Peptides against a protein of PDB entry 3T7K. Designs and how they scored, part 27

Target 1, 248 residues: chain A of PDB entry 3T7K
Amino acid sequence: KAEKILARFNELPNYDLKAVCTGCFHDGFNEVDIEILNQLGIKIFDNIKETDKLNCIFAPKILRTEKFLKSLSFEPLKFALKPEFIIDLLKQIHSKKDKLSQININLFDYEINGINESIISKTKLPTKVFERANIRCINLVNDIPGGVDTIGSVLKAHGIEKINVLRSKKCTFEDIIPNDVSKQENGGIFKYVLIVTKASQVKKFTKLINDRDKNETILIVEWNWCVESIFHLNVDFTSKKNVLYQKK

## One batch from the design tools (peptide; made by RFdiffusion4, then SolubleMPNN)

Design b1_p10_8_s1 (from b1_p10_8, 3 letters changed)
Fold by OpenDDE base, seed 1:
Structure b1_p10_8_s1 (fold): chain B 248 residues (1-248), chain A 10 residues (1-10)
Amino acid sequence: as target 1 above (248 residues)
Amino acid sequence: MEIVEPPVFP
């Protein structure tokens, strides 16, 4: 059925999109529309797998979803597009009125607001955002909203190698892992990096670390610090935003 | 109903 629909066009674009959707297309697509999209080089996947070499995200705006945050770790992310791209494309393709010899849809007209070429270009870097920030091992409290698995999965996609889950009520100093990074001369390396949810956890962990390892560097942040770092594909150590405790 | 995928992180 799709072939008959597309046969009216003299030339078909190949968009070369391997995409996931977030905050849109919850009901999926019908079989004909999937076939149409596939013939246009648009493949939509249900889940993110590294093997699929995903290069596109569909979302109505910047979202704090797992899929959206992980899309910024694609190698590279080529396009971050509004769902209206697919809607308008399919609408044009199903339109019987226009003897259009060609599909007239420009991908650049459908860019997600706030995901510009400066962000896209950073996804071409050989390193991940937290790798560039010298953060390889992080401590994560077990009571984090969204759950440790989802948070940990996003952080790993962005270059965190080791996620240590802290049972906030029962943990001791020995449960806190160091950020195992070789001292680089020009980068603020924090020996202890922690993501926490409450001011009481800040007080607890700062005491535990300072009582046992008094001279070490500590970074305690909220999840929003990680999100902002991901959205910018850069860690700004000069910013106090979402930093709960810092000792250099 | 916009099934807003629950923002994993409000």
Scores: peptide ipSAE 0.040, ipTM 0.712, DockQ to the pose 0.075
Fold by OpenDDE base, seed 5:
Structure b1_p10_8_s1 (fold): chain B 248 residues (1-248), chain A 10 residues (1-10)
Amino acid sequence: as target 1 above (248 residues)
Amino acid sequence: MEIVEPPVFP
């Protein structure tokens, strides 16, 4: 059926998109539209898998969803597009009125606001954002909203190798893992990195660390610190935004 | 207007 619909076009674009959707297309696509999109080099996946070599995200705007945050870890993220790209494309293809020999949809017209070339260019870097920040091992409190698995999965996508889940009520100093990174000459390395949800956790962990490992570097942040770092594909260690405790 | 799924994270 798709072939018959597309046969009216003399030339078909190849968009070369391997995409996931977030905050759009909840009802999915019908079989014919999936076939049409596939013939245009647009493949939409339900979930993010590294093997799929995803290069695109569809979303109406910047979102704090797992898929959106992980899309910024794609290698590279080539396109972050509004769903209107697909809508307008399919509308043009299904249009009986247009004696168009060609599909006239430019994907560059559908960029998500706030995902610019500066962000896209950083996805071409050989390293991930937290890797560049010398954050390899983190401590994550078990009561984090969204759950440790989802949060941990996003953080791992962005170069955190080891996530230690802290049982906030029962944890001791021995439960806290160091950020085991080789000293890079040019980067502020924090020996202890923690993501917490409550001020009481800051007080607890700062005490535990300072009592047992005096003079070590500590970074305690909110989840929003990670999100901002992901959205910028850069860690700004000069910013105090979403930093709950810092000891250099 | 596609209902933006609530952010998985508050």
Scores: peptide ipSAE 0.043, ipTM 0.708, DockQ to the pose 0.142
Fold by OpenDDE base, seed 3:
Structure b1_p10_8_s1 (fold): chain B 248 residues (1-248), chain A 10 residues (1-10)
Amino acid sequence: as target 1 above (248 residues)
Amino acid sequence: MEIVEPPVFP
């Protein structure tokens, strides 16, 4: 059926998109539209897998979803597009009125606001954002909204190798892992990195660490610190935004 | 704060 619909066009673009969707297209696509998109070099996947070599995200705007946050870890992310790209494309293709010899849709007209070339260029770097920041091992509280698995999966996609889950009520100093990063010459390495949800956890962990490992470097942040770092593909250690405690 | 799943674009 798709071939018959597309036969009215003399030339078909190849967009070369391997995409996931977030905050749009929850009902999916019908079989004919999937076939049409596939013939245009647009393949949409339900889930993120490294083997699929995903290069595109569809979303109405910057979102704090697992898919959106992980899309910024693609190698590279080539395009971050609004769903209107697909909507307008399918509308042109299904239009019976226009003897359109060509599909006149430019990908660049559908860019997600706030995902610019500077962000896209950073996805071509050989390292991940937290790897560049010398954050390899973190401590994550077990009561984090979104769950430790989802949050942990996002953090791992961005170069965190080890996630230690802390049972905030029961944990002791011995349960806290150090950020084991080999001394690279020029970066302030925090020995303890923690993601927490509340001020009582800050008080608890700062006490535990300072009582047992005095004078060590500590970074305690909110999840929002990680999100902002991902959205910028850069860790700004000069910013106090979403930092709950810092000891250099 | 929670992973915000925005409402589906209709």
Scores: peptide ipSAE 0.037, ipTM 0.696, DockQ to the pose 0.095
Fold by OpenDDE base, seed 4:
Formats: sequence, structure tokens, C-alpha cells
Structure b1_p10_8_s1 (fold): chain B 248 residues (1-248), chain A 10 residues (1-10)
Amino acid sequence: as target 1 above (248 residues)
Amino acid sequence: MEIVEPPVFP
């Protein structure tokens, strides 16, 4: 059926998109529209898998979803597009106006606001954002909103190798893992990195660490610190925003 | 409530 619909166009673009959707297209696409999109080089996947070599995200705006956050870890993210791209594309393709010899849709007209070329360019780097920041091993409290699996999966996508889940009420100093980054002479490596949800956790962990390992560097942040770092594909260690405790 | 899958983080 798709072939018959597309046969009226003399030339078909190949967009070469391997995409996921977030905050849009909840009902999915009908079989014909999926086939049409596939003929245009647009493949939409339900879930993120590294093997699929995803290069695109569809979303109405910057979102704090797992899919959106992980899309910024694509290698590279080529396009972050508004759903209107697909909507307008399918509208043109289903239009009975005989005069359309070509599909006239430019990807660049549908960019998500705030995902600029500077962000896209950073996804071409050989390293991930937290890898560049010398954050390899983190401690994550078990009561984090969104759950440790989802949060942990996002953090891993962005170069955190090891996530230690802390049972905030029961944990001791021995349960806290160091950020084992042996090799980088260049700049402020934090020995202990923690993501927490409450001021009581800050007080607990700062005490545990300072009582047992007094001279060590500590970074305690909120989840929002990670999100801002992901959205910028850069860790700003000069910013105090979403930093709950820092000892250099 | 639009079920945004996966959920939007607070």
C-alpha cells in the first residue's frame, strides 16, 4: 500500500534516521505509515538498544525522560526533531494534490529548541560527558525518584561505569565506593561522588566520609546536577547549582 | 494524565 502512495513522487528523500520517540506518538503509527517512513529511511524503534545505532530523537521539547536523556549519548546524535516533522511529512505524502513531484520537508526546520549544533557536536566526541568529568564510579541512594534502574541506565549511557546503590538508612562508610580514577593528573577528581535526594543524606554521608577519610574530596549532588550536565553535555564544576556538598 | 513513557523525572 505504501508503494502505491509513494509512486506519485519522482524522487524520495533518504533521511537515514534511526529514531526513538518520547512525549509524542503514544499511539504509535499504523502499518502503512511505518512502511512509508521506512521507505524514506526513517526507522522508529520502541526502545533504545546500542546495537540499533540510533541517531535521532523525536520529542516536542527538551524532556526529562529516559529516552531523551539517553538520546544525548547517541554516537552521534544527528538530529533532535519535533514530531511535526513526521506529521507534516505524512500529511504531504497523503495529500491528493497531484502537483507534488517532490517531498518538500527539511529536517533543520524541525529542530528541538535548545538542542543546537554545539550540543550535537559534543555527541561526536569519543568520550561521554561523565567520562570527561572523571566520574567513573558513583553512589546512588535507593530512594531516588524514577528508580535506581532507570537513573542508573541513564548515567551508564553517559559514561558512568559503576553505580553503587546505597540503602540510605542502613549504609555505613564501608558501603560507599570511591570514584576510582587513577590516571588523570589534570584537575579536580572527586574521590567520593554521591547522588542524594534529602538533606539528611548529605549530613549522614558527609559525616561518614569525613570521620573515616577526612582528607578526601567529596561531591554530593542532586539528580538535577546530572540532568543539567547531560543537557549541556558538559560538567560545570564552577557551578554550585544542584550541588549539595562539595569538598575539594 | 498523558502517560509519558518512560515517566518524566521530577
Scores: peptide ipSAE 0.040, ipTM 0.714, DockQ to the pose 0.076

Design b1_p10_8_s2 (from b1_p10_8, 3 letters changed)
Fold by OpenDDE base, seed 2:
Structure b1_p10_8_s2 (fold): chain B 248 residues (1-248), chain A 10 residues (1-10)
Amino acid sequence: as target 1 above (248 residues)
Amino acid sequence: MEIVEPPKFP
């Protein structure tokens, strides 16, 4: 059916999109529209798998969803597009106007606001954002909103190798893992990195660490610190925003 | 250098 619909066009674009959707297209697409999109080089996947070499995200805006945050780890992310791209494309293709010799839709007109070329360009870097920040091993409290698995999966997609889950009420100093990174020439490595949800956790962990491992470097942050770092594809260690405790 | 900010969480 798709071939008959597309046969009216003399030339078909190949968009070369391997995409996931978030905050849009909850009901999916019908079989004809999937076939049309596939013939235009647009493949939509339900889930993120590294093997699929995803290069695109569809979303109405910047979102804090797992899919959106992980899309910024694609190698590279080629496009972050509004769902209107697909809507307008399919609308043009289903239009019975005999005079459409070509599909004329520019991908750049559908960019998600706030995902600029500077962000897209950083996805071409050989390293992930937390790798560049010398954050390899982190401690994550077990009461984190969104759950440790989802949060941990996002952090791993962005170059954190080891997620240690802390039982905030029962943990001791021995449960806290160091950020085991080789001294690279470029700047302050924190020995202990922790993501926490409460002021009581800051007080507890700072005491446990300072009592047992005096004079070591500590970074305690909110989840929002990680999110802002992902959205910028850069860790700003000069910013105090979303930092709860820092010892240099 | 130590930086302590009050948590945004209650």
Scores: peptide ipSAE 0.024, ipTM 0.578, DockQ to the pose 0.015
Fold by OpenDDE base, seed 3:
Structure b1_p10_8_s2 (fold): chain B 248 residues (1-248), chain A 10 residues (1-10)
Amino acid sequence: as target 1 above (248 residues)
Amino acid sequence: MEIVEPPKFP
């Protein structure tokens, strides 16, 4: 059925998109529209898998969803597009009135506000954002909103290798893992990196670490610190924003 | 860059 609909066009674009959607298209697409999109080189996947070599995200704006945050880890992310691209494309294709010989839709007209070429260019780097920041092993409190699995999955997509889940009420110093990274000459390495949700956890963990390992470097942050680092594809260690405790 | 509101995780 798709071929018959597309036969009115003398030339078809190949957009070469392997995409996921977030905050849009909750009901999916009908079979005919999926076939149409496939003929235009647009493949939409339900979930992120590394094997699919995803290069695109559809979203109405920058979102804090798992899919959106993980899309910034694509290798590379080629396009971050508004859902209006698909909507306008399908409208033009289904329009019986337009004697259009060609599809006239430009991808660049549908870019998500705030995902610029500088962000896209950083997705071509051979390293992940937290890898570049010398953050390999982190401690994550078990009461984090969104759950440890979702948060952990996003952090892993961005180069964190090991996530230790802390039971905030029951944990001792022995439950806290060090950030085991090789000393690179040019970067301050934090021995203890923790993501926490409340000030009582900051007080607890700073006491536990300082009582047992007084001279070591500590970084305690909110989840928002990780999110901002992901959105910028850069860790700014000069910023105190979303940093709850830092000892160099 | 507007800090998008904390995700309402589904």
Scores: peptide ipSAE 0.027, ipTM 0.680, DockQ to the pose 0.044
Fold by OpenDDE base, seed 4:
Structure b1_p10_8_s2 (fold): chain B 248 residues (1-248), chain A 10 residues (1-10)
Amino acid sequence: as target 1 above (248 residues)
Amino acid sequence: MEIVEPPKFP
């Protein structure tokens, strides 16, 4: 069916999109529209797999979904597009009125607000955002909203190698893992990095660490610190926003 | 669970 619909166009674009969707297209696409999109070089995947070499996200705006946050880790993210791109594309293709010899849709007209070329350019870097920040090993409290698996998966996509889940009520100092990174000359390295949800956890972990390892560097942040770092593809160690405790 | 929290843009 798709071939018959597309046969009216003399030239078909090849968009070369390998995409996931978030906050849009919950009902998916019908078989004909999937075939049409595939003929235009648009492949939509249900889930993110590293092997699929995804390069695109469809979303109505910047979202804090797992898919959106992980899309900023694509190598590279080529396009972050509004769903209107697909909607308008399919409308033009299904339109019986227009003797359109060509599909006239520019991808740049459908960019997600706030995902600019500066963000896209950073996805071409050989390193991930937390890797560049010298954050390799983190401690994550088990009561984090969204769950440790989802949060951990996002953090791993952005270059955190080891996630230690802390049982906040039962954990001891011995349960806290160090951020084992070699001293690079030009970066503030925190020996202990923790993501917490409550002020009581800050008090607990700061006490445990300072009582046993008094001279070490500590960074305790909220999940929002990670989210902002991901959205900027940069860690700003000068910002106190979403930092609950730091010791340099 | 997909955390649909809008970014707190300032």
Scores: peptide ipSAE 0.028, ipTM 0.676, DockQ to the pose 0.041
Fold by OpenDDE base, seed 5:
Parts: C-alpha cells; structure tokens; sequence
Structure b1_p10_8_s2 (fold): chain B 248 residues (1-248), chain A 10 residues (1-10)
C-alpha cells in the first residue's frame, strides 16, 4: 500500500532520521504511515536504546520528559523537530492533489524552538555534559520526584557513570560516595556531588561530610540544576541557580 | 514513566 502511494513521486527524499517522540503521537502511527516514513528514511522508535543510534527527537516544544532530556545526549542529535514535520509530510503524501513530482518538506522549517545550532553542535562533542564537568559519581536521594531509575537513567545518558542512591532517613557518611575523578588541574572538581529534594537533606549531608571530611569540596544541587545543565549542554559552576550548597 | 513535569521553560 505504501509503495503505491509513494509511486506518484518521481523522487523521494531520504531524511535519515532515527527518532523518538515525546509529547506527541500518543496514538502512534498506522502501519501504512510507518511504512511510508520508513521509505523516506524516517524510523520512529518507541524507546531510547543506544544501539539504535538515534539522531532525532519529535516534540512540540522543549520538554522535561525522559525522552527529551536523553535526546540531548544523542551522538549527535541531528534534529529536534516539531511533530508538524511528520503531519505535513504525511498530508502531502496522502494528498490527492495534482502530480507533485517531489515531496517539498524541509526539516529545517520544523525545528523545536530553543534547540538551536549551539545546542546541536555540543551534541557532537566527544564527551557528555557531566563528563566535561568532571562529575562521574553522584549521590541521589531516594525520595526524588520521578524516581531514582528515571532520573538516574537521564543522568547516565549525560555521562554520570555511578549513581549512589541515598536512603535519606537512614544514611550515614559511609553511604556517601566521592566523585572519583582524576585530578585534572582544571579547577572545579567537587569531591562530593549530591542531588537532593529538601533543605533538611542539605543540612544533614553537609554536616555528615564536614564532620568527617572537613576540607573537601561539596556540591549539593536540585534536579533543576541537572536539567538546566542538560538543556544548555554545559555546566555553569558560576551560577547559583538550583545550587543548594557549594563549598569550593 | 516519562517524568512529564510540565515544561518549565528555561
């Protein structure tokens, strides 16, 4: 069926998209439209797997979804597109109007607002955002909204190698892991990095660390600090935004 | 479960 629909075009584009969707296409696509998209070099996946070499995200706007945040870790993210790209493409293909010799849909017309070339270019870097920031090992409180698995999965996609889940009520100093990074001479390595949800946790962890390891560097942040770092594909250590405690 | 927190625009 798809072949018969596409046979009216003299030339078919190859968009070379391996995509996931978030905040759009909840009902999926019918079999014919999936096959049409596949013939145009557009493959949509249900889930993010590294093996799929995903290069595209479809979303109506910048979202704080797992898929959207992880899409910024693609190697590279080539395109962040509005769902209207697929909608308009399929409309043009299903159109009964006159012999369109070509599909006239340009990917660049459908860019998600706020995902600019500066963001896309940073996805071509050989390192992940937290890797560049010398953040390898973090402590994550177990009561984080969204759950430790989802948050942890996003953080891992962005170069966090080890996520230590802290049981906030029962944790001791011995439960807190150091950020074991090779001392690169480039300043700004924190020995202890923690993502917390409550001011009481800041008080607890700062006390535990300072009582046992008095002279060490500490970074305690909210989840929003990570999100901002992901959206910028850069960690700004000069910003106090979403930083709950910092000791250099 | 996607953490669909409403997009707080940066």
Amino acid sequence: as target 1 above (248 residues)
Amino acid sequence: MEIVEPPKFP
Scores: peptide ipSAE 0.034, ipTM 0.718, DockQ to the pose 0.045

Design b1_p10_8_s3 (from b1_p10_8, 3 letters changed)
Fold by OpenDDE base, seed 5:
Structure b1_p10_8_s3 (fold): chain B 248 residues (1-248), chain A 10 residues (1-10)
Amino acid sequence: as target 1 above (248 residues)
Amino acid sequence: MEIVEPPEFP
């Protein structure tokens, strides 16, 4: 069926998209439309797997979803596109109107607002955002909204290798892991990095660390610090935004 | 095709 629909075009584009969707296409696609998209070099996946070499995200806007946040870790993210790309493409293909010799849909017309070339270019870097920031090992409180698995999965996609889950009620100093990074001479390595949800946790962890390891560097942040770092593909250590405690 | 806003992380 798809072949018969596409046979009216003299030339078919190859978009070379391996995509996931977030905030759109909840009902999925019918079999014919999936086959049409596949013939145009557009493959949509249900889930993010590293093996799929995903290069595209479909979303109506910048979203704080697992898929969107992880899409910024693609190697590279080539395109962040509005769902209207697929909608308009399929509309053009299913159109009974006259002999369109070609599909006239340009990917660049459907870019998600706020995902610019500067963001896309950073996805071509050989390192992940937290890796570049010398954040390898973090402590994550167990009561984080969204759950430790989802949050942890996003953080790992962005170069955090080890996530230590802290049981906020019972944790001791011995439960807190150091950020074991090789001391690169380029300053700004924090020995202890923690993501917390409450001011009481800041007080607890700062006390535990300072009582046992008084001279060490500490970074305690909210989840929003991570999100902002991901959306910019850069960690700004000069910003106090979403930083709850910092000791250099 | 309906564009539904997914639940975003807080």
Scores: peptide ipSAE 0.046, ipTM 0.682, DockQ to the pose 0.165
Fold by OpenDDE base, seed 4:
Structure b1_p10_8_s3 (fold): chain B 248 residues (1-248), chain A 10 residues (1-10)
Amino acid sequence: as target 1 above (248 residues)
Amino acid sequence: MEIVEPPEFP
């Protein structure tokens, strides 16, 4: 069916998109539309797998979803597009009225607001955002909203190698892992990095660390610190936003 | 197609 629908066009674009969707297209696409999109070089995947070499995200706006956050870790993210791209594309293709010899849709007209070329350019870097920030090993509290698996998966996609899950009520100092990074000359390295949900956890962990390892550097942040770092593809160590405790 | 926002992380 798709071939017959597309046969009216003299030239078909090849968009070369390997995409996931978030906040849109929950019902998926019908078989004909999937075939049409495939003929245009648009492949939509249900889930993110590193092996698929995904390069695109469809979303109505910047979202705090697993898929959206992970899309900023694509190598590279080529396009972050509004769902209207697909909608308008399929409308043009299904339109019986227009003797359109060509599909006239520019990808750049459908960019997600706030995902600019500066963000896209950073996805071409050989390193991930937390790798560049010298954050390799983190401690994550087990009561984090969204769950440790999802949050951990996002953090790993962005270059955190080791996630230690802390049982906040039962944990001791020995349960806290150090951020084992070699001293690089120009970067603030925190020996202990923790993501917490409550002020009581800040008090607990700061006490445990300072009582046993008094001279060490500590960074305790909210999940929002990670989200902001991901959305900017940069860690701003000068910002106190979403930082609950810092000892340099 | 209705664009429904999935649950965002807090």
Scores: peptide ipSAE 0.047, ipTM 0.682, DockQ to the pose 0.165
Fold by OpenDDE base, seed 3:
Structure b1_p10_8_s3 (fold): chain B 248 residues (1-248), chain A 10 residues (1-10)
Amino acid sequence: as target 1 above (248 residues)
Amino acid sequence: MEIVEPPEFP
């Protein structure tokens, strides 16, 4: 059926998109529209898998969703597009009135605001954002909104290798893992990195660490610190924003 | 479960 609909066009673009959607297209697409999109080189996947070599995200804006945050870890992310791209494309294709010989839709007209070429260029780097920041092993409190699995999965996509889940009420110093990174000459390494949800956890963990390992470096942050680092594909250690405790 | 928190963009 798709071929018959597309037969009115003398030339078809190949967009070469392997995409996921977030904050849009919750009901999916009908079979005919999926076939049409496939003929235009647009493949939409339900979930992120590394094997699919995803290069695109559809979203109405920058979102704090698992899919959006993980899309910034694509190798590379080629396009971050508004859903209006698909909507307008399908409208042109289904329009019986337009004697259009060609599809006239430009991808660049549909870019998500705030995902610029500088962000896209950083997705071509051989390293992940937290890898570049010398953050390999973190401690994550078990009461984090969104759950430790989702948060942990996002952090792993961005180069964190080991996530230790802390039971905030029951944990001791022995439950806290060090950030085991080989000393690279040019970067301050924090021995203890923790993501926490509340000030009482900051007080608890700073006490536990300082009582047992007084001279060591500590970084305690909110989830928002991780999100901002992901959205910029850079860790700014000069910023105090979303940093709850830092000891160099 | 997608964590949909509003983007705190500065």
Scores: peptide ipSAE 0.027, ipTM 0.663, DockQ to the pose 0.041
Fold by OpenDDE base, seed 1:
Structure b1_p10_8_s3 (fold): chain B 248 residues (1-248), chain A 10 residues (1-10)
Amino acid sequence: as target 1 above (248 residues)
Amino acid sequence: MEIVEPPEFP
């Protein structure tokens, strides 16, 4: 059925999109529209898998969803597009009125506000955002909103290799893992990195570490520190925003 | 199509 619909066009674009959707298209697409999109080089996946070599996200705006945050780890993210791209594309293709020999839709007209070329360019870097920040191993409290699996999966996509889950009420100093990075002479390596949800956790972990390892560097942050670092694809160690405790 | 915003992480 899709072939008959597309046969009216002399030339079909190949968009070469391997995409996920977030905040849009919850009901999916009908079989004909999926076939149309596939013939235009647009493949939509339900879930993120590294093997699929995803290069695109559809979303109405910047979202704090797992899919959106992970899309900024794509290698590279080529396009972050509004769902209106697909809507307008399908409308043009289904339109009987226009003797249009060609599909006239520019991908750049559908960019998500706030995902600019600077962000896209950083996804072409050979390293991930937390890797560039010398953050390899983190401690994550078990009571984090969104759950440790989802948060951990996002952090791993962005270069965190090891996530240690802390049972906030029961943990001791021995349960806290160091950030095992080779001491590079030039600044900004924290031996202990922790993501916490409460001021009581800051007090607890700061005491545990300082009582046992008094001279070591500590970074304690909120989840929002990670989110801002992901959205900028850069860690700003000069910013105190979402930093709960820092010892250099 | 109402774009139901998926639950944003708090």
Scores: peptide ipSAE 0.039, ipTM 0.672, DockQ to the pose 0.143

